Peptides against a protein of PDB entry 1LOE. Designs and how they scored, part 118

Target 1, 181 residues: chain A of PDB entry 1LOE
Amino acid sequence: TETTSFSITKFGPDQQNLIFQGDGYTTKERLTLTKAVRNTVGRALYSSPIHIWDSKTGNVANFVTSFTFVIDAPNSYNVADGFTFFIAPVDTKPQTGGGYLGVFNSKDYDKTSQTVAVEFDTFYNTAWDPSNGDRHIGIDVNSIKSINTKSWKLQNGKEANVVIAFNAATNVLTVSLTYPN
Target 2, 181 residues: chain A of PDB entry 1LOE as posed
Amino acid sequence: TETTSFSITKFGPDQQNLIFQGDGYTTKERLTLTKAVRNTVGRALYSSPIHIWDSKTGNVANFVTSFTFVIDAPNSYNVADGFTFFIAPVDTKPQTGGGYLGVFNSKDYDKTSQTVAVEFDTFYNTAWDPSNGDRHIGIDVNSIKSINTKSWALQNGKEANVVIAFNAATNVLTVSLTYPN

## One batch from the design tools (peptide; made by RFdiffusion4, then SolubleMPNN)

Design b2_p29_6_s4 (from b2_p29_6, 8 letters changed)
Fold by OpenDDE base, seed 1:
Structure b2_p29_6_s4 (fold): chain B 181 residues (1-181), chain A 29 residues (1-29)
Amino acid sequence: as target 1 above (181 residues)
Amino acid sequence: ANVALAGSTSGTTYTLAVQLSEETIKSLG
């Protein structure tokens, strides 16, 4: 099986392995995806498409991605939406913003979406988010309504280290988020 | 398939995992 691995801890203005969509850009070695306003959508695509499933050979590819992110919200108690890491078809375009994080259009399962996302969700959407109202990490399969979630306590202004791995042998997608110290 | 990022936030160590269905994997191409 193939393994694609990439790690981005700092982002340069001439970042060659990313394709920016919407409001996404880099500054001060950081990737900025959205402004602190509602309905902004910023996306950063890995410039090299990955081949997850080969229909001819039946091979499934592994991948590991690591990155850091920071949320610097002007109001730490009211942080809108959050962000996602996602896998989607080649030439994917931004979808519905706001609570849909620019990657989905519905809470209803839609296999034609062909999108798997890891959400770091900072805003409670009553229509689909866990009823406890917690900020959370979620794994989304063809729907903004996560198939699994974990409550997550946002630390405003702090760097979070993320590792997302897919194991082709088990088909397990794993997300790890760490705030240092 | 493309892999991409959209958005940003922070916290302690949290782990979440799911097993994706074969259908989902195949659909990702």
Scores: peptide ipSAE 0.238, ipTM 0.725, DockQ to the pose 0.364; fails the geometry check
Fold by OpenDDE base, seed 4:
Structure b2_p29_6_s4 (fold): chain B 181 residues (1-181), chain A 29 residues (1-29)
Amino acid sequence: as target 1 above (181 residues)
Amino acid sequence: ANVALAGSTSGTTYTLAVQLSEETIKSLG
């Protein structure tokens, strides 16, 4: 099947393949999505639409994306909400901020959202996050309440390599996060 | 839906996997 793939490992001030929304911007080698305050929303959209499902042919495409992120936190008690990678309609606009990460508006499943997201969540929202309160990676389908989560040990200031892949043959979405040694 | 969790023994790798529904896939376009 067809495969759509892109990778962003370093961001520049003149990044041409990104559309910024809200507080999202680039400085030097970093993409900044949030200000260090509550309830801010920053989004960066890949400028080229991703074609996953072709309604005319019925074909489903494979999808692979990789990127690197760094979270700087002075201590383990950082109260930022985190960030997310997401797939949404081409005309998507920022949604509810804070714990909704600017991508969703409800913890209830809403197929009209048409959004799949991978969250890197650094804040515990009692209403929908895993009860252990751990920072976590989550896969979100039409809801901020993840359909699956993995406890994640944030390594402050360290680069995390992320690969997100969708296998069209199995309909499986995989997320891998690696802190290189 | 199939859901998978995995981690490296080194503690530096995290893996998640879920199976998306056909409805979801189609909605993504």
Scores: peptide ipSAE 0.253, ipTM 0.700, DockQ to the pose 0.649
Fold by OpenDDE base, seed 3:
Structure b2_p29_6_s4 (fold): chain B 181 residues (1-181), chain A 29 residues (1-29)
Amino acid sequence: as target 1 above (181 residues)
Amino acid sequence: ANVALAGSTSGTTYTLAVQLSEETIKSLG
């Protein structure tokens, strides 16, 4: 099967392989998606659409992506919701509902959204987030309510390395986040 | 399908995985 891979460690102001939506932009060689406040939406789309499933052949493609990120989310009442990596139909548009990370618009499962997201969620939404209130990594399928989550201890201001991989042979989506020592 | 990034980060090593349904995969195109 084919594999689409991309890794961006430096972001330039004239980054041509990304489509910025909402508040997303590049500055100082970094991608900034949101301000450190709630209800902001910033998205960065990879400009080259991928074929994950070929309707004619039935083939499923692998993909792997890696990136680093930094979150500045001090222990305050006004923190951003976090961010997502997502796969969605071409020409996807930002969703504006607060807490939905700019990707979804409901806590209910909606197959018509056709979206899979990995969330790095820094804000507890009582309506759909894990009841323990922890910051968490989640995998979302057609809903902001994650199908699986893992508690995540944010190291504020520290660079995290992320690898997201999809294995077409198993249909397993894997997320790895590492804070290097 | 579009692949996109959105959001903020930090921490030790955390791993999470799910198996996506065939229906979900097909819907992504």
Scores: peptide ipSAE 0.288, ipTM 0.724, DockQ to the pose 0.366; fails the geometry check
Fold by OpenDDE base, seed 5:
Structure b2_p29_6_s4 (fold): chain B 181 residues (1-181), chain A 29 residues (1-29)
Amino acid sequence: as target 1 above (181 residues)
Amino acid sequence: ANVALAGSTSGTTYTLAVQLSEETIKSLG
């Protein structure tokens, strides 16, 4: 089965494989998605669309991506909403900001969204987030309300390594986040 | 297809997995 892989370690201003939307931009080899104000939205799209399902043949393809992120907040108890990795149609546009992370517009399931997201959520939204109030990783299908979540302890200022993989043989999407020693 | 999700945590590693439905996969193109 065919596999598409991509990984970006540096983000320069002339990055040819990224399409910026909203407040997304690069400075000093860093990708900045949002400003430190509520409801700002920044997105960076991979310029080459991932072909997951071929409507002519019915074939499904694998994909894998990896990246590193840092959340650096003056107060670990007062942070922004977080960010997502997502898969959406090629003509996707920024959606609602804040707790919707610029990807969704509702906690109600909406198949017309055609969006799957992995959220790294640092802010508790009582309307849809797990009731324990923990920061969490979630997998979202056509809704900001995750299909399922896992509590995640943010290590402020430390690099987190992320791997996201889709296995076409099993239709399983896997997320791994590691703070290396 | 069935939708299933599993996750685990440790001190420094977090994992999460979900099986997507056929409808979802087809909708992504």
Scores: peptide ipSAE 0.254, ipTM 0.684, DockQ to the pose 0.729; fails the geometry check

Design b2_p29_8_s1 (from b2_p29_8, 10 letters changed)
Fold by OpenDDE base, seed 1:
Structure b2_p29_8_s1 (fold): chain B 181 residues (1-181), chain A 29 residues (1-29)
Amino acid sequence: as target 1 above (181 residues)
Amino acid sequence: STTTTSEKDVDAEANGLHIKKVILTVTEP
């Protein structure tokens, strides 16, 4: 079976294995999706397409992704909008910003999107987010409206460790977020 | 710290990924 692996510990100014879209960039060896300014969308794509599903054999890949993120908002009471880890077609382009996180365009299911996203959502959008208003982790499939969510308390400026795993044999998607402090 | 989990059976598909269960876990102070 084919296996693809990569690791990035430091992000350079000319990161060859990333495709930057919108306002995404690298600075100080970090990947930055957006600065703390309004109405920006930044994305970074892994430059090599990943074969998740083999059309010939029907096999679906297992995958594990881990990363560390920091949300550093000037105003901890007004933090918008969060970010996603997403899987989308190779020709994917930035989508609607704001609450759509640059990945989706609607809360309505759109099968043409063919996008799966793990959202780390810091802003409550009344039209689709959980009614409790909590910041949350969510799983989004072809829609910004999550199929499942978990409340999470943002630790502004602190590192969070994330592991996202998909088991193709069981069709289980697991997301874990840990603040090691 | 405390660890909490949300587990849900689902039926969702995109890009050949068929998701039947989602497990979300958070460990926080």
Scores: peptide ipSAE 0.734, ipTM 0.973, DockQ to the pose 0.900
Fold by OpenDDE base, seed 5:
Structure b2_p29_8_s1 (fold): chain B 181 residues (1-181), chain A 29 residues (1-29)
Amino acid sequence: as target 1 above (181 residues)
Amino acid sequence: STTTTSEKDVDAEANGLHIKKVILTVTEP
């Protein structure tokens, strides 16, 4: 069984294993996707392609990823759109910003996207977000319209720990978000 | 802190990943 892993504890200005797109950059050993400017899109890709699906056998890999994030909004009552962790084709480029989080272009299902995203959505978009208006985590498959969501209370400026796991035997995708005590 | 979960059976596929269930868990103050 093939296994690929990587870890980044501190993000340097010359991070060799990341490809920066758009406004993404590193500062103070953190990865910053965007500046506090309207309609900016920043992304960072792991520089090596990940073999998650074998076209010959059809076998799919298990995977686990973890990270810590901070959303630091100048105004807690007027927060931007959020961000995603995503898996996309190797030639992926930034997509539509704003509510599409730089990863999708439509709420309509687009098979050609071939993108799975875990969204941490801090802005209510009436056209596709859950009607309760809550900030939420969501799973997006080929569309910004989530196939499942979970309400989440943003702790502005505080660290959240995330674990994302896919079990290929059961086809279960698990996402956990924790604000440590 | 409180832990809450949303679990949903789904049928979604992209990039070779076939997702049949999504479990979302949040632990927050």
Scores: peptide ipSAE 0.755, ipTM 0.974, DockQ to the pose 0.899
Fold by OpenDDE base, seed 2:
Structure b2_p29_8_s1 (fold): chain B 181 residues (1-181), chain A 29 residues (1-29)
Amino acid sequence: as target 1 above (181 residues)
Amino acid sequence: STTTTSEKDVDAEANGLHIKKVILTVTEP
């Protein structure tokens, strides 16, 4: 059984196992996707393709990923769109459309994207976000319109711990976000 | 802190990843 794992506790200036796209970069041993300015998209990809699904055997991988993030919003009422953890084809490219989190290119379902994203969405886009206007976690499959969402209160400047797990036997995707106290 | 969960049965697939259920959990102050 194939197993791939990696861990990055300190992001270096020459992080060889990451491919940076757009404005993504490392500073002070942190991965920084964007600065608090308008119209920026940054992404970081794991540099090696991951075998999530084996077309020959039909086997699907279990996976668990965890990370800690901090959002520093210069204005909590005028924040950026948020970010995603995503799984996409190896030729994935950053997308610049506003509100699409650098992953999607329209508000419509697009099967060709073959993308699964866990969004941490900090900006309410009327056309597709939950109508309550809450910041939220969402699961996006080939669409910026989430198949499931959960309200989440952004704690500005605080560390949030995230665990994303997929159980291939049950086809259950689990996402947990925790603000430790 | 409080923990809340959204659980939803779904039928979605991308890149061979077939998702039948999504469980979202948030623990926050």
Scores: peptide ipSAE 0.785, ipTM 0.976, DockQ to the pose 0.899
Fold by OpenDDE base, seed 4:
Structure b2_p29_8_s1 (fold): chain B 181 residues (1-181), chain A 29 residues (1-29)
Amino acid sequence: as target 1 above (181 residues)
Amino acid sequence: STTTTSEKDVDAEANGLHIKKVILTVTEP
């Protein structure tokens, strides 16, 4: 077995272990995916590929990732689309922006995407989002249309702590979002 | 604060990751 771990407490302007795509960048020791403007896509990839699936044995890795995010929307009543944490092929490139969060291109299932994303969706897209219109956490597998969602109230400008865990023995994906303050 | 959870049995896979259950938990003021 192999264990891979990394931790980034401060993001520098010369962050060597990240590949920036689109409008993603670092400033003031923070990773910033997009500015508060329309039609921007920013992504950051961990520069070293991580093996989560062994083609020889078929074994899938357990994983736990945690991060803290802040959404600073200029207007709490007019927020942009949100963002995702995603797992994708190593050669992944930015996809459609806006409601597709730069990770997908369709609400239709596309196996060629080979992408799993945890979305933190702050904008209601009538074509695929839950009909209640709530901002939500969603699990997206090869589609922007989530297989499961959970309503979430955005606390504008406040830190949210996220833990994402996958148990390979049970095939359970757990996502926890906490506003500690 | 309040904690709420959405749990759903699913059958989805991508990139070798096979998900059979999703548990989403939110703790908010």
Scores: peptide ipSAE 0.703, ipTM 0.971, DockQ to the pose 0.888

Design b2_p29_8_s2 (from b2_p29_8, 9 letters changed)
Fold by OpenDDE base, seed 2:
Structure b2_p29_8_s2 (fold): chain B 181 residues (1-181), chain A 29 residues (1-29)
Amino acid sequence: as target 1 above (181 residues)
Amino acid sequence: STTTTSEKDVDAEANGLKINKVKLTVTEP
């Protein structure tokens, strides 16, 4: 049985187990994906490929990931698009299309992307987001159009705890977002 | 705080990761 584990409590300036793409960087021991400016995309990849699927046996790994995030929105009515936790092929590249969260490159389903993303979407894109216009979390499989969403009230400047778990025996993907207070 | 959940049966796959159900839970003030 193969197991890969890692933990980052404080993000250092020379975080060797992360590959930064676009405008992603670390500051004050935090991972920062973008600055509060328009048209920026930042990503951080775990530097080592993760074997989630064995092509020989077909076995799929269980996984659990957790993280804490803070969104600071100087203007609650003029916010960025949000961010994702994603699993993608090792050659994944940042995407610059607005609203695609740096992961997708069109509004259409694209099997070739081979990407699973959990989105924390703070901006309503009429073409693909839930029609109620709520900020939301979502599960994205090869598409910016989520296969499932859940409304979420952004607590500006507050820490949110996220747990993402996949059970390979049941093929269930679970996402929990908690504001402790 | 309140906890709400959206659960959906799905048929999705990427990189050999087959997903048959997704569950989204939010706990917020």
Scores: peptide ipSAE 0.768, ipTM 0.975, DockQ to the pose 0.909
Fold by OpenDDE base, seed 5:
Order: sequence, then structure tokens, then C-alpha cells
Structure b2_p29_8_s2 (fold): chain B 181 residues (1-181), chain A 29 residues (1-29)
Amino acid sequence: as target 1 above (181 residues)
Amino acid sequence: STTTTSEKDVDAEANGLKINKVKLTVTEP
């Protein structure tokens, strides 16, 4: 068996294990996906492709990802679209911005996307988001329309801890978001 | 703080990842 691991505790200006796309950048040792400017898309990719699925054997790897994020919106009641953690093909490029979070292009299922995303969605898009209008976390598979969602109260400017785990034996994807304070 | 969970059986696949269940947990003040 083989294990691939990486950890980034501080994001430097010359972070060589990240590929920045669009408006993504680092500042003050933090990864910033976008500035507080409308209609921008920023992404950061881990520079080394990760072998999750073996096409020859069909075996799929377990994985666990953890990170801390802060959404710091100038107006707590008028927040932008949010962000995603995503797994996509190695040649992935920024997709549609806004409510599509730079990862998808449609609410319709697109098999060619081959993308799984965990969204932290802070803006209600009537066309595909849960009808209750709540900010939410969601799982997106080849579509911005989530296959499952969970309401979430944004704590503007506060750190949230996230753990994303996939169990290949059971095919269970688990997402945990915690505000420790 | 309070913890709430949404768990759902699904049938999804992308990029070799086969997902049969999704569990979303949120712990909030």
C-alpha cells in the first residue's frame, strides 16, 4: 500500500506545492481565494496529482482532509457565494464563478466534469440551493446542485474547522464543520 | 454548542470515487 500526505500550516508567497488559478493568492501566511471584489474566481490546487483511483484494479483510496477557514465578509448580511474543497481531474481549470464557485458550470448533471466538491455555500441561489434559503454545506458531484446539504450558520470572521473523510470500503463521505468557539 | 447531522444514502460517482452515503455534521455555538 502507498500513502500520500501533505500539510500546510502557513501559506507562503512562494508556496511551491500549490498551483494558483485565477485570483487565488497568499497573504499573511493565509491562502486567499478571492478579494472582496465581485465576479472573481480564485482557486488553489495541490501541485502533485494524488492517486485516488486505480484504473487497472478499480481500487479507491481512503482519504482524510482537514483545514481551517475564515469567511470574512464586509457585510454579514450580504455575503458572497462561498467556496469549495474539490477533487477534480489533474488538468482542471477554473469554471463558472459566482454561485458555481468556480468549480461547476451547470446545475445539470455533467458526467464529463468528474468533479466532487464539498461546498460551503453562503449565498442562496434559487435555481439549485435548498429551498429554505439557509447557508449550508453540501456535497456536489458533477453538478453545483448538491446531492445532500446541511444548514450551517456562518460565523463571519471566525475560524471553522473542517474534516472531510472518505471511506473506500463503505463508500461513505463524511464532512464535519466545527466552530470551536 | 450544538451538533446536527444530515445523513443520506446516495448513488454518486465521479473521478473514480463511488459514494453511497453522505454524512454532513455541523457543530455550532
Scores: peptide ipSAE 0.715, ipTM 0.970, DockQ to the pose 0.909
Fold by OpenDDE base, seed 4:
Structure b2_p29_8_s2 (fold): chain B 181 residues (1-181), chain A 29 residues (1-29)
Amino acid sequence: as target 1 above (181 residues)
Amino acid sequence: STTTTSEKDVDAEANGLKINKVKLTVTEP
């Protein structure tokens, strides 16, 4: 049995356990994925590969991830696309930006991506997002088109607490988003 | 505040991760 854990309380400018891709960077002790400008893609990867799947036994690890995020939109009526927490192959590179959130390239299922993402989607893309037009959280598997979504009201500039957990015994993925205030 | 949940049985797999159910919970003002 192997256990891997890490915690980052403050993000420094020389955060060595993160690999920055695209426009991702740290400032003011925060991880910033993108600036409030169009067509930017920023990603941050944990620098050490994590064993989720055991090739010998086929066993899948349980995992729990928690983080706090803030979306500061300059205009609450014109918010950008949002972001994802994702699990991808170790050699993952930034993918299509905008509505694809830098993680996917298509609404069509693409097994080759081997990517699972929890999206925090603040922009309605008619081609794949829920028809109600709500901002939402979603689970994306090898596609930007979510397998499940939940409406979510963005609290601009406020902290949201997220817990993502996977139970390997039951194959249940849970996502909890809480605005504490 | 209110808490709402979306739960769905699914059949998804990527990178060795097999998902059979997803539960999304939001607590918001």
Scores: peptide ipSAE 0.688, ipTM 0.968, DockQ to the pose 0.887
Fold by OpenDDE base, seed 1:
Structure b2_p29_8_s2 (fold): chain B 181 residues (1-181), chain A 29 residues (1-29)
Amino acid sequence: as target 1 above (181 residues)
Amino acid sequence: STTTTSEKDVDAEANGLKINKVKLTVTEP
């Protein structure tokens, strides 16, 4: 079977395998989606389309992705809005910012979005987020309203390790977030 | 540290990616 893999350990100012959208950029060898300013949307796309589904055979690829992130908010009591790892059509463009994380436009299911996102959501939006008000990770399919969530305590300024895996044989999506001690 | 998990059966699809179960795990201090 065909396999595609890549690894980025350092993000350069002229990162050829990334397409930056909105306010996304690289600095100090890090990928930065947004600065801590209001109403910004930053995205970065892997420049090579990934063939995850074969329309002829119906086969779907397994995939595993891992990354480390840091949320460094000036005010730990007012952190907005988080970010997503997402899979979307190749012509995807930035969507609504704020609580929609630049990936969706509505809490209503929109089949035309064709987007799957793992959200790391730091801001409680009463209209769609879990009622407990916790910061959370979630799975979003064609809507900012998650199909499942898990409470998560943000460690401001600390590195979190994430692994996202999809098993095509079982159709199971697994997300793990770890703050190493 | 503690590890907690949320697991849920779902019926979701986008871009040919069909998801029938989601498992979310968090390990935190």
Scores: peptide ipSAE 0.714, ipTM 0.970, DockQ to the pose 0.904

Design b2_p29_8_s3 (from b2_p29_8, 9 letters changed)
Fold by OpenDDE base, seed 5:
Structure b2_p29_8_s3 (fold): chain B 181 residues (1-181), chain A 29 residues (1-29)
Amino acid sequence: as target 1 above (181 residues)
Amino acid sequence: STTTTSEKDVDAEANGLRIKKTILTVTEP
């Protein structure tokens, strides 16, 4: 089987392997999705299409993605909606902002979306989020309404390490978020 | 720090990616 890999340790202004959408940009060697402004959507896409599914054989690829993020909210008690890591069709464009995180348009299942997202959700949306009101990580498939969630305590301004892995043999999607000691 | 996990059997698919199980793990102070 073929393998595709990439690594970005420093994000430059002329990053050739990224496609920026909306308000996404690079500064101080970091990828910034949005400024601290209401109703903004910023996205960054890997510029080369990834072969996840083979149309001839039906085989699906394994994958592992890791990254470090910081949510730096001006007010830790009034934080924006969060962000996602997502897999979407190659022609994907920014979707609804706010609680939809720029990736979805509805809490209703929409098979035409063809999008899988790992959300890092810092705002409670009554219509679809877990009723306990906790900030959480979640798995979203064709809907902002997660198929599984896990409560998560945001450490404002601190680095979190994330590993996302899919095992095609077992069809298991694993997400690990760690705040280092 | 403590590690907690949410494991759930599911049946979801998008872009040929079929998911039958999700495991979410958080390690936090």
Scores: peptide ipSAE 0.731, ipTM 0.973, DockQ to the pose 0.900
Fold by OpenDDE base, seed 1:
Structure b2_p29_8_s3 (fold): chain B 181 residues (1-181), chain A 29 residues (1-29)
Amino acid sequence: as target 1 above (181 residues)
Amino acid sequence: STTTTSEKDVDAEANGLRIKKTILTVTEP
């Protein structure tokens, strides 16, 4: 079996293992997807393709990823739109912004997208988000319309710890978000 | 703090990643 791992504790101005797309950038050793301005899409891709599925053997990889994030919104009552952790084809390009979080283009299922995303969604889009209007985490497969969601109370300006794990034997995708304080 | 979980059986696939169950857990004040 083959194992690939990486860790980034500080993000430099010339981060060689990241490909920045759109408005994504690094500053003060942090990865910043967007500033608090309208209609921006920022993405960062790990520069080395990861073999999740082996076409020759048919084997699917397990994976675990962890990160911390901070959403620092100038107005805590108007926070848009959130962000995603996503897995997409190597030639992926920024998609529709706003509520589509730069990774999807429709609430309709599009198998050509070949994208799995974990969303951290801070803005209620009536057309596809859970009807309770809560900020939420969600699992998105080939659509911005989540296949599962969980309400989440944003702690503006505070660090959240995230762990995302996929077990290939059981086909279970697990997402854990924790505010330690 | 409180921990809550949303567990759901699903049938989804992309990039060879077949998902049959999702478990979302949030621990928050």
Scores: peptide ipSAE 0.735, ipTM 0.974, DockQ to the pose 0.895
Fold by OpenDDE base, seed 2:
Structure b2_p29_8_s3 (fold): chain B 181 residues (1-181), chain A 29 residues (1-29)
Amino acid sequence: as target 1 above (181 residues)
Amino acid sequence: STTTTSEKDVDAEANGLRIKKTILTVTEP
């Protein structure tokens, strides 16, 4: 069994194991996806391709990803769309359409995207988000319209701990978001 | 704090990653 792992505690100014796209960058030892301005998208990709599925053997990898994030959005009425953790083909490109979290390019299901995303969505898009209007986490498969969502109360400026795990034996994708305090 | 969960059976696939169930858990004040 092959295992690939990496850990980044402090994001340096020259983080060689990340590929930055759009406005993504590092500052103060943190990965910063966007600045607090309109019409900005930033992404960071792990620089080496990860084999999650072997077409020859059919084997699918288990994976666990954990990270901590902070969203500074003191004005709930002037807030960005949120962000995602995503798995996409190596040629993935940042997408600029509003509300699509830099990952998707339309509101429609698109099999060709071959993308799985965990969204942390801070803006209500009427056309596809849960009708209750809550900020939410969601699982997105080839679509900005989540196959599952969970309401989430953003704690402004507070650290949230996220764990994303996939069990290949059971085909279960688990996402946990925890505010420790 | 409170912990809440949304669990759904699904049938989705991308890049060979087939998902049959999603579990979303939030622990928040």
Scores: peptide ipSAE 0.792, ipTM 0.978, DockQ to the pose 0.912
Fold by OpenDDE base, seed 4:
Structure b2_p29_8_s3 (fold): chain B 181 residues (1-181), chain A 29 residues (1-29)
Amino acid sequence: as target 1 above (181 residues)
Amino acid sequence: STTTTSEKDVDAEANGLRIKKTILTVTEP
């Protein structure tokens, strides 16, 4: 088996291992996906393709991803759409913004998308989000309409720790979000 | 703080990744 790992503790203006798309950029050693304005899509891709599936053997890799994020909303009662962690084909390009989070184009299942995303959704889109209207984390497979969601209270300006893990033996995808403070 | 979890059996696949269960956990004040 082969193991690939990487860690980025500080994001520099000359970050060589990231491909920036749209409005994504680095500032003050942080990765910023979007500005606090409407109709922006910012994405950052790891520049080296990662093999999660071996076409010859059919083996799927286990993986664990951890990161810390901060959402700084100008108004806690008027927050933007949120963001995703996503796995997509190597030639992926920015998709529809807003409620689609720059990753999807439809609430309908689209096999051609070949995208798995963990969404951190801070805006209620009536057409596909959980009817309770809660901000939520969700698992999205080939659609912005999540296959599972969990209500989440945004702590504006505070750090959230996220761990995303996939167990290939059990086919279980686990997402944990923690506000340590 | 409180920890809550949403666990759901699913059948989804993309990019060779087959998911049969999702577990979402949130720990918040």
Scores: peptide ipSAE 0.710, ipTM 0.972, DockQ to the pose 0.889

